# Ledger of designs, part 5: peptides against a protein of PDB entry 3T7K

Target 1, 248 residues: chain A of PDB entry 3T7K
Amino acid sequence: KAEKILARFNELPNYDLKAVCTGCFHDGFNEVDIEILNQLGIKIFDNIKETDKLNCIFAPKILRTEKFLKSLSFEPLKFALKPEFIIDLLKQIHSKKDKLSQININLFDYEINGINESIISKTKLPTKVFERANIRCINLVNDIPGGVDTIGSVLKAHGIEKINVLRSKKCTFEDIIPNDVSKQENGGIFKYVLIVTKASQVKKFTKLINDRDKNETILIVEWNWCVESIFHLNVDFTSKKNVLYQKK

## One batch from the design tools (peptide; made by RFdiffusion4, then SolubleMPNN)

Design b1_p8_4_s3 (from b1_p8_4, 6 letters changed)
Fold by OpenDDE base, seed 2:
Structure b1_p8_4_s3 (fold): chain B 248 residues (1-248), chain A 8 residues (1-8)
Amino acid sequence: as target 1 above (248 residues)
Amino acid sequence: MKDVDLPL
């Protein structure tokens, strides 16, 4: 059926999109529309797998979903598009109006607000955002909203190698792992990096570290510090936003 | 499955 529908066009674009969807297309696509999209070089996947070499995200806006946050780790993310791209594309293709020589839809007209070329260009860098920030090993509290597996999976996609889960009520100093990064000359390496949810955890971990490892560098942040770093594909160590404790 | 926003 798709071939007969597409035969009305003299030329077909190849968009070369390998995409996931978030916050849109919950009901999926019918078989004919999937076949149409595939013939236009648009492949939609249900889940993120590194092997699929995904390069696109469909979303109505910037979202805090696992898929959206992970899409900013694609190598590269070529496009972050509104679902209206697919809607308008399929609408033009299914139109009964005269023989259209070409499909006239520009991908750039459907960009997600706030995902600009500066963000897209950073996904072409050979390093991940937390790798560039010299953050390799972190401590994550076990009571984090969204769960340690989901949060941990997002952080790993962005260059965190090791996630140590802290049982916030029972943990001791010996349970806290150092950020094992070789001292680069240009500073900014924190020996202890922690993501916490409560002010009581800040008090506990600062005491445990300062009592046992005096004068060490400590960074304690909220999850939002990670999210903002991902959305900008840059860690700003000059910002105090979402930083709960910092010792340089 | 509906993607859920990760909480603040």
Scores: peptide ipSAE 0.369, ipTM 0.905, DockQ to the pose 0.716
Fold by OpenDDE base, seed 5:
Structure b1_p8_4_s3 (fold): chain B 248 residues (1-248), chain A 8 residues (1-8)
Amino acid sequence: as target 1 above (248 residues)
Amino acid sequence: MKDVDLPL
């Protein structure tokens, strides 16, 4: 059926999109539209898998969803597009009136506001954002909103290798893992990196670490510190935003 | 998975 619909075009674009959707297309697509999109080089996946080599996200705007945050870890993220791209594309293709020999839809007209070429260019870097920041091993409190699995999966997509889940009520100093990164020449490596949700956790972990390992560097942040770092594809260690405790 | 905004 899709072939008959597309046969009216003399030339078909190949968009070369391997995409996920977030905040749009909740009901999916009908079989004909999926086939049309596939013939145009647009493949939409339900979930992010590394094996799929995803290069695109559809979203109405910058979102704080797992999919959106992980899309900034794609290698590269080629396009971050509004759902209107697909809507307008399918509309043009299903239009009986347009004697258009060609599909006239430009991907660049549908860019998500705030995902600029500077962000896209950083997704071409050989390293992930937290890897570049010398954050390999983190401590994550078990009461984090969104759950440790989802948050941990986002952090891993962005170069955190090891996530230690701290049972905030029961944990001791021995439960806290160091950020085991070899001293690179130029960067204040934090020995202890923690993501926490409450000021009581800051007090607890700061005490535990300072009582047992007083001379070491500590970074305690909120989840929003990670999100901002992901959205910028850069860790700004000069910013105090969402930093709850820092000891250099 | 519901595309839930990860709560801040």
Scores: peptide ipSAE 0.368, ipTM 0.907, DockQ to the pose 0.746
Fold by OpenDDE base, seed 4:
Structure b1_p8_4_s3 (fold): chain B 248 residues (1-248), chain A 8 residues (1-8)
Amino acid sequence: as target 1 above (248 residues)
Amino acid sequence: MKDVDLPL
């Protein structure tokens, strides 16, 4: 059926998109539209898998979804597009009125606001954002909204190798893992990195660490610190935004 | 499942 619909065009673009959708297309696509998109080199996946070599995300705007945050870890993220790209594309293809010899849809007209070439270019780097920031091992409180598995999965996609889940009420100093990174000459490496949800946790963990490791470097942040770092594909250690405690 | 924004 798709072939018959596409036969009206003399030339078909190959968009070379391997995409996930977030905040759009909740009802999916019909079989014909999936076949049409496939013929145009647009493959949509339900979930992110490393093996699929995803290069695109569809979303109406910058979102804080697992899929959106993970899309910024694609190697590279080639395109971050509004769903209107697919809508207008399918609309043009299904249009009976226009004897269109060609599909006239430009991907660049559908960029998600705030995902610019500066962000896209950073996805071509050989390292992940937290890897570049010398953050390899983090401590995550077990009561984090969104759950430790989802949050941990996003953080791992961005170069955090080890997520240590802290039972905030019961944890001791011995439960806190160090960020095991070799001292590089040019970077403030924090020995202890923690993501917390409450001021009481800041007080608890700062006490536990400072009582045992008095001179060690500590970074305690909110989840939003991670999100902002992901959205910029850069960790700004000069910013105090979403930093709850810092000891250099 | 609806993609949910990971809360603050």
Scores: peptide ipSAE 0.368, ipTM 0.903, DockQ to the pose 0.729
Fold by OpenDDE base, seed 1:
Structure b1_p8_4_s3 (fold): chain B 248 residues (1-248), chain A 8 residues (1-8)
Amino acid sequence: as target 1 above (248 residues)
Amino acid sequence: MKDVDLPL
């Protein structure tokens, strides 16, 4: 059925999109539209797998979903597109207008607001955002909203190698792992990096660390600090936004 | 499944 619909075009674009969707297309696509999209080089996947070499995300706007946050770790993310791209494409293809020589839809007209060329260009870097920030090992509290597995999976996609889950009520100093990175001469490496949810955790962890290791560098942040770092594909250590405690 | 916005 798709072939008969597409036969009215003399030339078909190959968009070369391997995409996931978030915040759109919850009901999926009908079989005919999936076949049409596949013939146009658009493959939509249900989940993110590294093996699929995903290069695109469909979303109505910047979202805080696992899929959206992980899409900024694609190598590269070629396109972050509004769902209207697919809607307008399918609408043009299903149109009863006479023999259209070509499909005239520009991908750049459908860019997600706030995902610009500067963000896209950073996805071509050989390193991940937290890797560039010298954050390799973090401590994560076990009571984080969204769960340690989901949050941890996003952080790992962005270059954090080791996530230590802290039982905030029972943990001791010995349970806190150092951020073991090679001393690069340029840029204050934090020995202890922690993601916390509550001011009581800040008080607890700062006391535990300072009582046992008085001269060490500490960074304690909210999840929002990680999210903003991901959305910019850059860690700004000059910003105090979402930083709960910092000792340089 | 609806993708859930990660809170905080």
Scores: peptide ipSAE 0.371, ipTM 0.906, DockQ to the pose 0.683

Design b1_p8_4_s4 (from b1_p8_4, 5 letters changed)
Fold by OpenDDE base, seed 1:
Structure b1_p8_4_s4 (fold): chain B 248 residues (1-248), chain A 8 residues (1-8)
Amino acid sequence: as target 1 above (248 residues)
Amino acid sequence: MKDVELPL
């Protein structure tokens, strides 16, 4: 059925998209439309796997979903597109108008607002955002909304190698791991990096660290600090936004 | 399933 529909066109584009969807297409696609998309070089996956070499995301806007946040770690993310691209494409293909020589849909007309060329270009960098920021080992409180597995998976996709889960009620100083990065001469490396949810945790961890390791650098942030860093593919250490405690 | 937005 798909072949008969596509035989109307003299030339078919190859979009070379390996995509996931978030915040759109919850009901999926019918078999004919999946086959049409496949013949146009558009393959949609249910889940993110590194082996699939994903290069595209479909979403109506910037979202705080696991899929959207992880899509900014693709190597590279070639396109972040609105679902209207697929809708308009399928609409043009299913149109009963006379023999069209070609499909006239430009991918650039469907870019997600706020994902610009500057963001896309950063996904071509050889390093991840937290790797560039010298954040390799973090401490994460066990009561984080969204769960430690999901949050941890997003952070790992962006270059955090080790996530230490802190039992906020029972943890001691010995449970807190240092951010073990080679001292680069020119960047203030934080020895202790923590993601917390409550002001009481800030008070607890700052006391534990300062009582045992008085002269060390500490960064305590909210989850939103990580999200903003991901959305910009840059860590701004000059910003106090979502920073709960900082000792340089 | 709807992808859940991670909380603030």
Scores: peptide ipSAE 0.520, ipTM 0.931, DockQ to the pose 0.680
Fold by OpenDDE base, seed 5:
Structure b1_p8_4_s4 (fold): chain B 248 residues (1-248), chain A 8 residues (1-8)
Amino acid sequence: as target 1 above (248 residues)
Amino acid sequence: MKDVELPL
């Protein structure tokens, strides 16, 4: 059926999109439209898998979803597009009866506001954002909103190798893992990196660490510190935003 | 499933 619909065009674009959707297309697409999109080099996946070599996200705007946050870890993220790209494309394909030379939809017209070329360019870097920041091992409190699995999955997508889940009420100093990175010559490495939700956790962990390992560097942040770092694809250690405790 | 925005 799709072939007959597309036969009205003399030339078909190949968009070369391997995409996930977030905040749009909850009901998916019908079989014909999926086939049409596939013929145009647009493949939509339900979930993010590294093997799929995803290069695109569809979303109405910047979202704080797992998919959106992980899309900024794609290698590279080629396009972050509004769902209107697909809507207008399918509309054009279905509406015109006459033979057309070309499909007149340019994906560059559908960029998500705030995902600029500076962000896209950073997804071409050989390293992940937290890797560049010398954050390899983190401590994550078990009471984090969104759950440790989802949060941990996003953090891992962005170069955190090890996530230690702290049972905030029961944990001791021995449960806290160091950020085991080789000292780079030019970067202040934090020995202890923690993501926490409450001021009581800051007090607890700072005490535990300072009582047992007094001279070591500590970074305690909120989840929003990670999100901002992801959205900028850069960790700004000069910013105090969402930093709850820092000891250099 | 609707993608849930991760809470602030």
Scores: peptide ipSAE 0.519, ipTM 0.931, DockQ to the pose 0.660
Fold by OpenDDE base, seed 2:
Structure b1_p8_4_s4 (fold): chain B 248 residues (1-248), chain A 8 residues (1-8)
Amino acid sequence: as target 1 above (248 residues)
Amino acid sequence: MKDVELPL
């Protein structure tokens, strides 16, 4: 069926998209439209797997979904597109108008607002955002909204190797892991990095660390600090936004 | 299935 529909075009583009969708296309696509998209080099996957070498995301806007946050870790992310790209493409293909020589849809017209070339270019870097920030090992409180598995999976996609889950009520100093990174001459490395949800946790962890290790560097942040770092593909250590405690 | 936005 798809071949007969596409036979009206003299030339077909190859978009070379391996995509996931978030915040759109909840009902999926019919078999004919999937076949059409596949012939145009557009493959849509249900879930993110590293083996699929995903390079695209469809979303109506910047979202705080697991899929959207992880898409910024693609190697590279080629395109972040609005769903209207697929809608307009299929609409043009299904149009009963005369023999069109070409499909005239430009991917750049469908870019998600706020995902600019500067963000896309950073996904071509050989390192992940937290790797560049010298954050390898973190402590995460067990009561984090969204759950430790989802949050942890996003953080790992962005270069955090080890996530230590802290039982906020029962944890001791011995439960807190150091950020085991070799001293680089030109960058402030925090020995203890923690993601917390409450001011009481800040007070607890700062006391535990300072009582046992008085001169160590500490960074305590909210989840939003990680999200902002992901959305910018850069950690800004000069910003106090979403930083709850910092000791240099 | 609708993807859930992670909370603030």
Scores: peptide ipSAE 0.520, ipTM 0.932, DockQ to the pose 0.682
Fold by OpenDDE base, seed 4:
Structure b1_p8_4_s4 (fold): chain B 248 residues (1-248), chain A 8 residues (1-8)
Amino acid sequence: as target 1 above (248 residues)
Amino acid sequence: MKDVELPL
């Protein structure tokens, strides 16, 4: 069926997209449309797997979904596109009125607002955003909204190697892991990095660390600090936004 | 399942 529909075009583009969708196409695609998209070099996957070498995301806008946040870790993310790309493409392909010899859809017309070439270019870097920031090991409170597995999976996609889950009510100083990075001359390395949800946790962890390691560097942030760092593919240590406690 | 936005 797809071949018959596409046979009216003299040339077919190859978009070379390996994509996931978030915030769109909840009902999926019919078999014919999947086949059409496949013939155009567009493969849509249900889930992110590293082996699939994903290079694209479809979303209506910047979202704080696991898929969207992880898409910024693709190597590279080639395109972040609005779902209207697929909608208009399929509409043009199914149109009986247009004796179109060619498909006239430009990917660049469908870019997600706020994902620009500056963001795309950073996905071509050999390092991940938190790796570049010298953040390798973090402490994460167990009561984080969204769950430690989802949050942890996003953070790992962005270069966090070790996530230590803290039982916020019962944890001691010995439960807090250091950010084990070699001292580089050119960057403020924080010995302790923590993601917390409450001011009471800030007070608890700052006390535990300062009582045992008085001279150590501490960074305590909200989840939104991580999200903003991911959305910019850069950690801004000069910003106080979403920083709950910092000791240099 | 709808992809859930991770909370603030």
Scores: peptide ipSAE 0.520, ipTM 0.930, DockQ to the pose 0.705

Design b1_p8_5_s1 (from b1_p8_5 with D7E)
Fold by OpenDDE base, seed 1:
Structure b1_p8_5_s1 (fold): chain B 248 residues (1-248), chain A 8 residues (1-8)
Amino acid sequence: as target 1 above (248 residues)
Amino acid sequence: SNEPLDED
């Protein structure tokens, strides 16, 4: 059926998209439309797997979903597109208009607002955002909204190698892991990096660290600090936004 | 504020 529908075109584009969807297409696609998309070089996956070499995300806007945040770690993310691309494409294909020589849909017309060429270009870098920021090992409180597994998975996608989960009520200084990175001469490496949810945790962890390991560098942030860093694919250490405690 | 992740 898809072949018969597509036979009206003399040439078919190959978009070469390996995509996931977030915040759109919850009901999926019918079998015919999936076949059409596949013939146009558009393959949609249900979940993110590294082996699939995903290069595209469909979303109506910038979202704080696991899929959207992880899509910014694709190597590279070629396109971040609005769902209207698929909608308009399928609409044109199903149109009863006379033999069209070509499908005339430009991917660039469907870019998600706020995901510009500067962001896309950073996904071509050989390093991940937290790797570039010299953040390798973090401490994460166990009561983080969204759960430690989901949050941890996003952070790992962006270059954090080790996530230490802290039981905030029972943890001691010995439970806090250092950010073990090679001393690069240029840029303040924080020995202790923590993601916390509450001001009481800031007080607890700052006391534990300062009492046992005086004069060490500490960075305590909210989850929003990580999200903003991901959305910009850059860590801005000059910003105090979402930083709860910093000792250089 | 630690806003949770949006649901997919």
Scores: peptide ipSAE 0.397, ipTM 0.906, DockQ to the pose 0.917
Fold by OpenDDE base, seed 2:
Structure b1_p8_5_s1 (fold): chain B 248 residues (1-248), chain A 8 residues (1-8)
Amino acid sequence: as target 1 above (248 residues)
Amino acid sequence: SNEPLDED
């Protein structure tokens, strides 16, 4: 059926998209439309797997979903597109109007607002955002909204190698891991990096660290600090936004 | 407060 539908076109584009969807297409696609999309070089996957070499995300806008956050770690992310790209494409293909020589849909007309070329270009860098920030090992409180597995998976996608989960009520200083990064000459390395949810945790961890490891560098942030860093594909250590405690 | 992750 798809071949018969596409036979009306003299030329078919190859979009070369390996995509996931978030916040759209919850009902999926019918078999004919999947086949049409495949013939146009558009493959849609249900889940993110590194082996699939995903290069595209479909979403109506910037979202704080696991898929959206992880899409910014693709190598590279080629396109972040609105679902209207697929809708308009399929609409044009299914149109009973006269023999169209070509499909006239430009990917650049469907870019997600706020995902610009500056963001896309950073996904071509050989390093991940937290790797560039010299953050390798972090401490994560166990009561984080979204759960430690999901949050941890997003952080790992962006270059965090080790996530230590802290039981906030029971943890001691010995449970806190250092960020084991070799001192680079340009500074900005924090020995202890923690993601917390409550002011009481800030008080607890600052006391534990300062009492046992005096004069060490500490960074305590909210999850939103990580999200903003991901959305910009840059860590801004000059910003105090979402930073709960900093000792340089 | 940390905003939760959006649902897919």
Scores: peptide ipSAE 0.400, ipTM 0.906, DockQ to the pose 0.900
Fold by OpenDDE base, seed 5:
Structure b1_p8_5_s1 (fold): chain B 248 residues (1-248), chain A 8 residues (1-8)
Amino acid sequence: as target 1 above (248 residues)
Amino acid sequence: SNEPLDED
């Protein structure tokens, strides 16, 4: 059926998109439209898997979804597109009136606002954002909104190798892991990096670390620090935004 | 405050 619909076009574009959707297309696509999209080089996946080599995200805007945050870790993210791209494309294809010999839909007309070429270019870097920031091992409190698995998965997608989950009420100093990164020449490497949700946790962990390892560097941040770092694909250590405690 | 993740 898709072949018959597409037969009216003399040339078909190959968009070369391997995409996930977030905040759109909750009902999915019908079989014919999936086949049409596939013939145009558009493959939509339900979930992010590294093996799929995803290069695109569809979303109405910048979102704080797991999929959106992970899409910024794609290698590279080629396109971040509004769902209207698919809508307009399918509309044009299903249109009986347009004697269009060609599909006239340009990907660049559907870019998500705020995902600019500067962001896209950083996804071409050989390193992940937290890797570049010398953050390899972090401590994550178990009461983080969204859950440690989801948050941890996002952080791992962005180059954090080890996530130590801290049971905030029961944890001791021995439960806190160091950020085991070899000293690079230029870098304020924090020995202890923690993501926390509450001021009480800041007090607890600061005390535990300072009582046992007083001379070491500590970075305690909110989840929003990670999100901002992901959205910019850069860690700004000069910013105090979402930093709860810092000891250099 | 940590804003939760948006739902998909």
Scores: peptide ipSAE 0.404, ipTM 0.908, DockQ to the pose 0.943
Fold by OpenDDE base, seed 3:
Structure b1_p8_5_s1 (fold): chain B 248 residues (1-248), chain A 8 residues (1-8)
Amino acid sequence: as target 1 above (248 residues)
Amino acid sequence: SNEPLDED
């Protein structure tokens, strides 16, 4: 059926998209449309797997979903597109009125607002955003909204190697792990990096660390600090936004 | 505010 539909076109584009969707296409696609998309070089996957070499995200806008945040870790992310790309493409293909010899849909017309070339270019870097920021090991409180597994998975996708989960009510200084990064000459390395949810945790962890390791560098942030860093594919250590405590 | 992740 897809072949018969596509036979009306003299030339078919190859979009070379391996994509996931977030905030759109909840009902999926019918078999014919999947086949059509496949013939146009568009493969849509249900989940993110490194083996699939994903290069595209479909979303209506910038979202704070696991898929969207992880898509910014693709190597590279080639395209971040609005779902209207697929909608218009399929509409054109199924149209009986358009005596079109070719499909005339340009990917660049469907870019997600706020995902610019600067962001896309950073996905081509050999390092991840937190790796570039010298953040290798973090402490994460166990009461983080979204859960430690999901949050941890996003953080790992962006170059955090080790996530230590802190039981906020029961943890001691010995439970806090250092950010074990060899002193690279060119960046502020924080010995202790923590993601927390509450001001009480800031007070607790700052006390624990300062009482036992008084002269060490500490960065305590909220989840939004990580999200903003991901959205920009850059850690801005000059910004105090979403930073709860910083000691240099 | 620690806004949770949006649902997929």
Scores: peptide ipSAE 0.403, ipTM 0.907, DockQ to the pose 0.913

